Peptides against a protein of PDB entry 4LZF. Designs and how they scored, part 67

Target 1, 155 residues: chain A of PDB entry 4LZF
Amino acid sequence: GGRLVVFPNGTRKELSADGQTVKVMFFNGDVKHTMPDQRVIYYYAEAQTTHITYPDGMEVLQFPNNQTEKHFPDGRKEITFPDQTVKTLHPDGREESVLTDGTIIQLNPDGSKVIQFNTGQREIHTADFKRREYPDGTVKTVYSDGRQETQYPTG

## One batch from the design tools (peptide; made by RFdiffusion4, then SolubleMPNN)

Design b2_p12_4_s3 (from b2_p12_4, 4 letters changed)
Fold by OpenDDE base, seed 4:
Structure b2_p12_4_s3 (fold): chain B 155 residues (1-155), chain A 12 residues (1-12)
Amino acid sequence: as target 1 above (155 residues)
Amino acid sequence: DEAAARAAEAAP
């Protein structure tokens, strides 16, 4: 059978009969589960946050506000916000946000920003200009000096 | 001790 160990500080440790599942209930209300698949599920009682660590180095945080963070072994992070926006942080410093409407916002390491709208329009922001690309091939550029340029599709 | 070590890791 399983066993229960009660520590003097009030922490409890439950072991399954096979020893493959371990549940530690800390005196502060935190809970740690070690699972047969070697994932560790830690619940922080005060923060109401769940932290899952996987054997491959994946980590998943679940916050009480319904935010979820995935920390990938490659250093990438994926944040699902309460509004269901998904933000990916890449190891190179690139950030990508996918909005629920399908809009994609990319922040590049060079400081440029690209917005791919769900309409097929794209907006590019650099230090030198703001450019709007339209699905018809029209391109409007506003330069930092205030100059404006419109390029029309060749048809 | 696991109990003491993880209690120190407890997020407020």
Scores: peptide ipSAE 0.057, ipTM 0.780, DockQ to the pose 0.124
Fold by OpenDDE base, seed 5:
Structure b2_p12_4_s3 (fold): chain B 155 residues (1-155), chain A 12 residues (1-12)
Amino acid sequence: as target 1 above (155 residues)
Amino acid sequence: DEAAARAAEAAP
């Protein structure tokens, strides 16, 4: 069952027998699927990109280079790069990158940066200092004026 | 790595 409509411009529309699935094949090669779950899948033929929109406002972009982007209803974006690094962009302007080695890089709206290394060390960058925190509790700070301070773990 | 540009929807 189902229906096929062919338009004069070459666009084709396929309707499932139950009417729950609609596939539009545009004359330019683009494809639009409307699914029973109300998700809409756009395929852009020239860009070879897939764009999925969900009823809750979630959007997923899949690029031909294997990059995937998720746009959450809260305004958060999550980018999975081809190297499998995951970058999260928050609505407040904070950015977080999780590297494949487990390193986490946070960029804050104030311009500060925090790196959580896979070794358990943490590095904090601000306008005033660069600080390295070690797993043993040692903290080394280099201030913008060139002063250096080391804080040792207390017993 | 750089984010890829968004594809534009074609008009029907």
Scores: peptide ipSAE 0.031, ipTM 0.682, DockQ to the pose 0.047
Fold by OpenDDE base, seed 2:
Structure b2_p12_4_s3 (fold): chain B 155 residues (1-155), chain A 12 residues (1-12)
Amino acid sequence: as target 1 above (155 residues)
Amino acid sequence: DEAAARAAEAAP
């Protein structure tokens, strides 16, 4: 059978019969689980936040507002917001947001922005222009100097 | 104390 150890400070430690699962219930209400797969699940009782650490260095944070964050070993961070928008932060400084309607917003390290709309339209923002690309191949560009151009589809 | 250390890391 399993073993329960009760410490003088009120902390409790439960060990499975095989010793592969360890549950520590701290006196402050925090809970730490060590699992057979070597992941560690820590629950912060006051913050109501769960922090999972994996042996490969991945981390998962679950917040009481239903936000989830994944921290990948490569330095990438993926945030699922309460509205189910998914934002990916890349180590190079690129950011990508996928909205629930399928719109994709990309922020590039150079300060440019690309929006891929669910309609198939694309909008590109640079220091020099804003450009709208339409599914029919029409491209409208507004330059920073106020010049406007429309390119019609070829063929 | 592990709980105290974890509480410190959880503090904003």
Scores: peptide ipSAE 0.043, ipTM 0.734, DockQ to the pose 0.085
Fold by OpenDDE base, seed 1:
Structure b2_p12_4_s3 (fold): chain B 155 residues (1-155), chain A 12 residues (1-12)
Amino acid sequence: as target 1 above (155 residues)
Amino acid sequence: DEAAARAAEAAP
């Protein structure tokens, strides 16, 4: 059979009969499950947050507000916000946000920003200019010196 | 042995 250990502080440790599953119920209400696959599921009772760690170094955080964070072994992070926006943080410093309407916002390590709107318009921000590209081929550029340029579609 | 509670991670 399984084993139950009760510690003097009120923490309880349950071991499965096969010894592959361990459940620790801490005195503060936290719960730790070690699974046969070596996944560790930790529940923080006060924060109502679940933290799952995998043997490959993957981590998943689940918050009570429905936010989820994935921490990949390569250092990439993926955040799903309560509004279902997904933000990816790359190890190179690039950030990408995908909005529920299909808009994509990219922040590049050089400080440039690209917004791909769901309308097919694209906006590019650099140190030197802000550029708006339209589906008809029109391109409007506002330079940092205040100069404006419009490129019209030819055809 | 595991008897002490872990510090809770703060939610953002």
Scores: peptide ipSAE 0.051, ipTM 0.755, DockQ to the pose 0.123

Design b2_p12_4_s4 (from b2_p12_4, 5 letters changed)
Fold by OpenDDE base, seed 4:
Structure b2_p12_4_s4 (fold): chain B 155 residues (1-155), chain A 12 residues (1-12)
Amino acid sequence: as target 1 above (155 residues)
Amino acid sequence: MEAEAEAAAAAP
């Protein structure tokens, strides 16, 4: 059978009969589950946050506001915001946000920004210009000096 | 033997 250990501080430790599942209920209300698959599920009672660690080095944070963070072993982070926007942080410093409407916002390590709109329009922001590309092949560029250029599709 | 709580996770 399983066993329950109760510590003098009020912490409780439950062991499954097979010893593969361990549940620690800390005196502060925190809960740690060690699972047969070697994942560790930690619940922080004060923060109401769940932290899952996987044996491959994957980590998942679940916050009380419905934000979820995934920390990948490669150093990538994926944040799902309460609005269901998904932001990916890459180890190279690139950031990508996918909005619920399908708009993709990319921040590049060079400080450039690319917005791919759900309409098929793309906007590129650099230190020198903002460029709007249209699905018809029209390209509008506004330079930092205030110059504007429009390139029309070759018919 | 775990008798104390672990450090808190980062806040959102």
Scores: peptide ipSAE 0.038, ipTM 0.694, DockQ to the pose 0.125
Fold by OpenDDE base, seed 1:
Structure b2_p12_4_s4 (fold): chain B 155 residues (1-155), chain A 12 residues (1-12)
Amino acid sequence: as target 1 above (155 residues)
Amino acid sequence: MEAEAEAAAAAP
């Protein structure tokens, strides 16, 4: 049969009959579940946040505003915002945001930025220029010195 | 051995 331990501070510990599941209900309202798969689910009652840790080092945070964060063992992070924008932070310092409209925003470690719009237009930002590429093959470049160049598609 | 509450996770 399962076992219940009640501590003097009001914390309760439930053990399953097989001993593979452990549930701790802390006196502050926090709840810790250790699962048979060695996943640990911690609920922070004050913050209303759920933290899941996996044996491989994966972590998942679920916030009360519907934000979710995934922390991968390789150091990558994936944030799903309440608006369903997904931001990936790479260990090399690259960031990628995918908007709900399909727009992709890339921030590179060198400080360059690339925006792939859902319209097929692309915008590239570097230290030297801002470039807009159009689906028709037109390319407009504004250089940091204020020069502007327009490259027309070869008709 | 009393079980203690863990430290809170970072807020969003």
Scores: peptide ipSAE 0.040, ipTM 0.699, DockQ to the pose 0.107
Fold by OpenDDE base, seed 5:
Structure b2_p12_4_s4 (fold): chain B 155 residues (1-155), chain A 12 residues (1-12)
Amino acid sequence: as target 1 above (155 residues)
Amino acid sequence: MEAEAEAAAAAP
């Protein structure tokens, strides 16, 4: 059978009969599960947050506001916001946000920004210009000096 | 024996 250990501080430790599952219920209401797959599930009672750590170094945070964060072993992070926007932070400092409408926003380490609209338009922001690319091949550039250029598709 | 509470989670 399983075992229950009750500590003087009120913490409880449950061990499965097979010894593969351990549940610790802390006196503060926190809960730790060690699973047969060696994942560890922490529940923080005050924060109402769940933190899962995997043996490969993957981490998953689940917040009470429905935000979820994944921390990959390669240093990449993926944040799913309550609005279902997904933001990926890359180890190189690149950030990508995918909006629910399919718009993609990329922030590059150089400070440039690329927006790919669901309409097939793309907007590029640099220190020197803002450029809008249209599906027809038209490109409009507004330079930081106020100069504007339009490139028309060669049809 | 494990009897200490876990550390607080990160803020969202």
Scores: peptide ipSAE 0.041, ipTM 0.701, DockQ to the pose 0.125
Fold by OpenDDE base, seed 2:
Structure b2_p12_4_s4 (fold): chain B 155 residues (1-155), chain A 12 residues (1-12)
Amino acid sequence: as target 1 above (155 residues)
Amino acid sequence: MEAEAEAAAAAP
């Protein structure tokens, strides 16, 4: 059968009959589950936050505002915001945000920015210019010096 | 052996 240990501080430890599951209910209301798959689930009662650690080094944070963070073993971080925007932070410093409308925003380590609109338009921001590409092949460039150029699709 | 509470996770 399972075992219950009650500590003098009010912490309780439940052991499954097979010993594969451990539940610790801390005196502050925090809960720690160690699962058969070796994942550890922390619930922080004051913060109302769940933190899952996996044996491969994956971490998942779930916040009370419905934000979720995934920390991958490769150093990538994926944030799902309450608005369901998904932001990926790459180890190289690249950031990608996918908006709910399908717009993709890429921030590059060089400070350049690319926006892929759901309309098929693309906007590129660099130190030297801002460029808008249209689905018809029209390209409009505004340079940092204020010069403007329009390239028409070769018919 | 007393089980201590874990450190709180960082808020968003």
Scores: peptide ipSAE 0.040, ipTM 0.697, DockQ to the pose 0.108

Design b2_p12_5_s1 (from b2_p12_5, 5 letters changed)
Fold by OpenDDE base, seed 4:
Structure b2_p12_5_s1 (fold): chain B 155 residues (1-155), chain A 12 residues (1-12)
Amino acid sequence: as target 1 above (155 residues)
Amino acid sequence: MELPPEPEEPEE
C-alpha cells in the first residue's frame, strides 16, 4: 500500500505503493508531484501557477491568466500570451513574436526590428532608418535625420 | 513572471 506521512507543520507526503509517485501537500497549500517519468509538477496555491520541470531540463509555466511559458534546455523561451500571441526568446538575444493575424515581429540583438505583415509588407527599423517594403517591390525609407526616399520597382 | 519560492520539504 501507499504511505502517508504527516509532518508537525501540516505538510503531508503521499508515496505510492510502487514508490514512483510522490505527492507533497505543503502547509501553505502548494502541491508538488514527482511522477514516474521524473517530471515534477509544482502548484503554487497563492499564485495559482503550475510549474512543470522535466528531467531533460525543460520547464513549463502555466499562469492563471492563461499565459504559458516554455523554457527549453538550450535557453530558448516560448511564451504564449492570453491573446494567443507567441513570443520566442532566443539565447542570442533575438526575440520573435507571432501575432494571431500572422504578423511576425522580430527584435534583433543589434537593436533592429523587422515586422513581417500578413499582407506581405515588411518594415525594418534600425538606428538610422525605418524602411517599408511593399509586395510590388516599392521601398520607402525614412531616415533618422528626416530624409525620405522612395525606391520604385525596376520594371 | 517570477515564481514564489518553494517551501522546504521536511526531512523524513
Scores: peptide ipSAE 0.110, ipTM 0.779, DockQ to the pose 0.789
Fold by OpenDDE base, seed 3:
Structure b2_p12_5_s1 (fold): chain B 155 residues (1-155), chain A 12 residues (1-12)
Amino acid sequence: as target 1 above (155 residues)
Amino acid sequence: MELPPEPEEPEE
């Protein structure tokens, strides 16, 4: 049968009959579950935050504001914001945000920015220019010196 | 966000 241990400090430890599941209810209100698949689910009572650790090194954080963070073993992070925007932080310093409307924003390590709009338009930002590409093949460039160039599609 | 420290489990 399962066991319940009650410690003098008020911490309680529940062991399943097979010993594969352990639940610790700490005196501070925190709860730790060790599961048969070796994942650990920790609930921080004061912060109302859930932290899941996986045996492969994956971590998942669930915050009370409905933000979720995934920390991958390769150093990549994926943040789902309360508004359902998903931001990926890559180990190389590249950042990618996917908005709910399908717009993709890429920030490159060199400081350049690329926006892929849901309309099929693309905007490229560099130190030297801003460029807007249209689905019809029109390209508008505004250079940092104030020059403007428009390239029309060759029909 | 920084996570608070986990309490130590008492020894049986």
Scores: peptide ipSAE 0.117, ipTM 0.782, DockQ to the pose 0.812
Fold by OpenDDE base, seed 5:
Structure b2_p12_5_s1 (fold): chain B 155 residues (1-155), chain A 12 residues (1-12)
Amino acid sequence: as target 1 above (155 residues)
Amino acid sequence: MELPPEPEEPEE
């Protein structure tokens, strides 16, 4: 059978009969589950946060506000916000946000920004200009000096 | 967000 160990500090440890599942109920209300697949599920009682660690180094955080964070072994992070916006942080410093309307916002390590609108328009932001690309091939550029240029599609 | 510290598991 399983066993229960009760420690003097009030922490309790439950072991399954096969020894593959361990549940620790800490005196502070935190709970740690070690699963047969070596996944560890930790619940922080005060923060109401769940932290899952996987043997490959993957981590998943679930916050009480319905935000979820995934920390990948490659250093990538994926944040799902309560509004279902998904933000990916890449190890190279690139960030990508996918909005619920399908708009994609990319922040590049060089400080440039690219917005791909759900309308098929794209906007590029650099230190020197903002450029809007239209589906018809028209390109409008506003330079940092206030100069504006429109490039028309060559028919 | 920084997670709170995990309590140390007592050794059996």
Scores: peptide ipSAE 0.114, ipTM 0.783, DockQ to the pose 0.804
Fold by OpenDDE base, seed 2:
Structure b2_p12_5_s1 (fold): chain B 155 residues (1-155), chain A 12 residues (1-12)
Amino acid sequence: as target 1 above (155 residues)
Amino acid sequence: MELPPEPEEPEE
């Protein structure tokens, strides 16, 4: 059978019969689970936050406000906000946000921005221009010098 | 957000 160790400080340690699962219930209410797959699930009682660490270096954070963060071994971070917006932070400095309506917002390391609207329109922001692309093939560009250009679809 | 420190596991 499993064993339970109770420490003088009130911390409790439960060991499975096979020794592959360990549950530590700390005196402060925190809980640590070590699983057979070597993932560690830590629950912070005061913060009401769950932190999962994986052997490959992946981490998952679950906050009491329903925000979830995934930290990938490659340095990428994925944040699911309470409103269900998903933001990805790439190691190269690129950021991508996917809104609940399907709109995608990309911020590039060079400072350019691309918005893919759920309507099929796309807007590109650079230092030199703002460009709107329409589903019909029309492209409107407003340059930083105030010039405007419209490219019509070849009908 | 910085996570609080984990309590030390007592040695058996």
Scores: peptide ipSAE 0.115, ipTM 0.783, DockQ to the pose 0.813

Design b2_p12_5_s2 (from b2_p12_5, 4 letters changed)
Fold by OpenDDE base, seed 2:
Structure b2_p12_5_s2 (fold): chain B 155 residues (1-155), chain A 12 residues (1-12)
Amino acid sequence: as target 1 above (155 residues)
Amino acid sequence: MPLPPAPEEPEE
């Protein structure tokens, strides 16, 4: 059978029979599970937040507002917001947001921005221009100097 | 939000 240790401060430690699972119930209501796969699941009772640490260095945070954050070993972060928007922060400084409507917003390290609309339209923002690409192949460019250009598909 | 510090596990 498992072993239960009760400490004078009210913390309880439960060991599985095989010793592979450890559950610590802290006096403050926090709970720590060490699993056979070496992941650690920590629940912060006051914050109502779950923190999972994996042996590869991956971390998962689950907040009471339904936000979830994944911290990948490569330094990438993925944030699922309460509205179900998913934002990925890449180690190179690129940010990508996927909206619930399927719109993808990319912010590049150079400050350029790309919006892929769910309609199939694409908008590209650079220091020099804003460009709108249409599904029919039409491309409209507004340059920073105020010039406008429309390129029509070769039909 | 910053996570609170985890309590120290007591030693047996």
Scores: peptide ipSAE 0.077, ipTM 0.789, DockQ to the pose 0.886
Fold by OpenDDE base, seed 4:
Structure b2_p12_5_s2 (fold): chain B 155 residues (1-155), chain A 12 residues (1-12)
Amino acid sequence: as target 1 above (155 residues)
Amino acid sequence: MPLPPAPEEPEE
């Protein structure tokens, strides 16, 4: 059978019969689970936040507002917002947001922005222009000087 | 928000 150790401070430690699962219930209401896969699940009672640490260095944070953050070993972060928008922060400084409608918004380190609309249109924002690409191959560019260019598909 | 520090795990 499992073992339960009760400490004088009120902390409780539950060990599974196989010793592969350890549950520590801290006196403050925090809970730490060490799993057979070496994943550590920590629940912060006051913050109502779950922090999962994986042996590969991945971390997952689950907040009471239904936000989830994943911290990857490569330094990438993935934030799932309560609205289910997923924002990825890349180590290179690129940010990508995937909206629930399938729109993808990319922020590049150079300050450029790319929007992939769910319609198949793409919009590129740079310091010099805004460009709209259409599924038919039409490209409209509005330059910062006010010049406009339309490139038509060679059909 | 930074997470609060975890309590020290008691030693057996």
Scores: peptide ipSAE 0.075, ipTM 0.786, DockQ to the pose 0.905
Fold by OpenDDE base, seed 5:
Structure b2_p12_5_s2 (fold): chain B 155 residues (1-155), chain A 12 residues (1-12)
Amino acid sequence: as target 1 above (155 residues)
Amino acid sequence: MPLPPAPEEPEE
């Protein structure tokens, strides 16, 4: 059978009969589950936050506002916001946000920004210009000096 | 926000 250990501080430890599952119920209301797959599920009672740690180094945070954060072993982070926007932070410093409407916003390590609109338009922001690319092949550039250029599709 | 420190598991 399983084993229950009750500590003097009120913490309880439940061991499964096979020893593969351990549940610790801390005196503060926190709960730690060690699973057969060696993942650790920690629930912070005060913060109402779940933290899952995987043996490969992946971590998942689930917040009470329905935000979820995934920390990948490669250093990538993926944040799912309550509005279901997904933001990926890459180890190289690149950030990508995918909005629910299909708009993609990329922030590059060089400080440039690319917006791929759901309309098929693309906007590129650099230190030197903002550029809008249209599906018809028209390109409008506004330079930092105030100069504007429109490139028309080659008919 | 930093998560609060997890309580130490008491040793048996």
Scores: peptide ipSAE 0.081, ipTM 0.790, DockQ to the pose 0.867
Fold by OpenDDE base, seed 1:
Structure b2_p12_5_s2 (fold): chain B 155 residues (1-155), chain A 12 residues (1-12)
Amino acid sequence: as target 1 above (155 residues)
Amino acid sequence: MPLPPAPEEPEE
């Protein structure tokens, strides 16, 4: 049978019969589950937030507003916002956001920005120019000095 | 948002 330990402070610890699952119910309402696969599921009662830690060092945060954050062992972070936008932060400083309409926004470590629109248009922002690429092969460039260039697909 | 500190597990 399982074992229940009740501490003087009101914390309770439940052990499964096999000893592989441990549930701690803290006096403040927090709950910690240690699973047979060594995952730790922690629930913060006041914050209504779930924090899962994995043996490989991955962490998952689930917030009451439906935001989810994944922290990967390589230092990558993936944030799913309440609006279902997914933002990935890479260890190299690159950021990528995928919007619900399929638009992809990439921020590069060099400060450049690339937007891939759901229309098939692409916009590239650098220190020197903004460039719009159209599905027909037309490319419009606006340089930082105010010059404009249009390249046509047949030229 | 910062998570609150987890309470310490009492030693058995």
Scores: peptide ipSAE 0.071, ipTM 0.784, DockQ to the pose 0.880

Design b2_p12_5_s3 (from b2_p12_5, 5 letters changed)
Fold by OpenDDE base, seed 1:
Structure b2_p12_5_s3 (fold): chain B 155 residues (1-155), chain A 12 residues (1-12)
Amino acid sequence: as target 1 above (155 residues)
Amino acid sequence: MPLPAPPEEPEE
């Protein structure tokens, strides 16, 4: 049979009959579950936030506003915002946001920005220029000095 | 938002 321990401070600890599942119900309303697969599921009662830790070092945060954050062992973070935008932060400093309309926004460590529009247009921002690429192969570049260049598709 | 610190688990 399982075991229940009740501590003087009001914290309760439930052990499964096999000893592989442990549930701690803290006096403040927080709950910690240790699972057979060594995942730890922690619920913060005041913050209404769930924090899952995995044996490989992965962490998942679930906030009451429907934001979810994944922290990968390699240092990558993936944030799903309430609007369902997904932002990935890479260890090299690159950031990628995928919008619900399929638009992808990339921020590179060099400060350049690439926007891939759902229309198939792409916009590249650097220190020296802004470039718009069109699906027909037309490329328009506006340089920081105000010069403009249009490259037409070689039909 | 910073998560609150978990309560200390009582030692058995």
Scores: peptide ipSAE 0.093, ipTM 0.800, DockQ to the pose 0.884
Fold by OpenDDE base, seed 2:
Structure b2_p12_5_s3 (fold): chain B 155 residues (1-155), chain A 12 residues (1-12)
Amino acid sequence: as target 1 above (155 residues)
Amino acid sequence: MPLPAPPEEPEE
């Protein structure tokens, strides 16, 4: 059978019969589970936050506001906001946000921005221009000097 | 918000 240890401070430690699962119930209400797969699930009672640490270095944070953060071993972070927007922060400094309507917003390390609209339109922002690409192949460019160009599809 | 530090696990 499993073993339960009760400490003088009120912390309790439960060991599975196989010793592969450890549950620590801290005196403050926090709970730590060490699983057979070596993941550690920590629940912060006051913050109502769950923190999962994986043996590969992946971390998952679950906040009481329904925000979830994934920290990947490669340094990438994925944030699922309460509104279900998903933001990915890449190690190279690129940021990508996927909105619930399917719009994708990319912020590049060079400061350029790309918006892929759910309508199939694409907007590119650079230091030199703002460009709108339309599904029909029309491209409108507004340059930083105020020039405007429209390129029509060849058809 | 920074997560609080977990309590120290008591040793057996």
Scores: peptide ipSAE 0.093, ipTM 0.801, DockQ to the pose 0.886
Fold by OpenDDE base, seed 4:
Structure b2_p12_5_s3 (fold): chain B 155 residues (1-155), chain A 12 residues (1-12)
Amino acid sequence: as target 1 above (155 residues)
Amino acid sequence: MPLPAPPEEPEE
């Protein structure tokens, strides 16, 4: 059978019969689960936040507002916002946001921005221009000097 | 917000 240890401070430790699962219920209401897969699930009672640490170094934070953050071993972070927008922060400084409508917004380290619309249109923002690419192959560019260029598909 | 420090885990 499992074991329950109750400490004088009110902390409780539950060990599974196989010893593979350990649950610590701290006196402050925090809960730590060590799982057979070596995942550690920590629940912060006051913050109502769950922190999962994986043996590969991945971390998952689950906040009471339904935000979830994943911290990958490569330094990438993925934030799922309450609205289900997913923002990825890449180690190179690139940020990508995927909206619920399928729109993808990329922020590049050079300050450029790329929007992939759910319509198949793409908009590229640089210091020098804004460019709109259409599914038909039409490309409209508005340069910072006010010049406009339209490239038509060759067909 | 930084998460609070967990309590010390008691030793058996």
Scores: peptide ipSAE 0.094, ipTM 0.800, DockQ to the pose 0.882
Fold by OpenDDE base, seed 5:
Structure b2_p12_5_s3 (fold): chain B 155 residues (1-155), chain A 12 residues (1-12)
Amino acid sequence: as target 1 above (155 residues)
Amino acid sequence: MPLPAPPEEPEE
């Protein structure tokens, strides 16, 4: 059968009969589950936050506002915001946000920004210019010096 | 916000 250990501080530890599942109920209301797959599910009672740690080093945070954060073993982080926007932070410093309307916003390590609009337009921001690319092949560039250039599609 | 540190698991 399973085993229940009750500690003097009020912490309780439940072991499954097979020993593969361990549940610790801390005196503060926190709960730790160690699962057969060696993932650890920790619930912070005060913060109402769930933290899952996987044996490969992946971590998942679930916040009470419905934000979810995934920390991948490669150092990538993926944040799902309450509005369902997904932001990926790459180990190289690149950030990508995918909006619910399909707009993609990329922040590059060099400080450049690329917005891929759901309309098929693309906007590129660099230190030197802001460029708007249109589906028809028109390109409008506004340079940091105030110069503007329009490139028309080759008919 | 940093999550609070989990309580120490008591040793059996």
Scores: peptide ipSAE 0.094, ipTM 0.798, DockQ to the pose 0.852

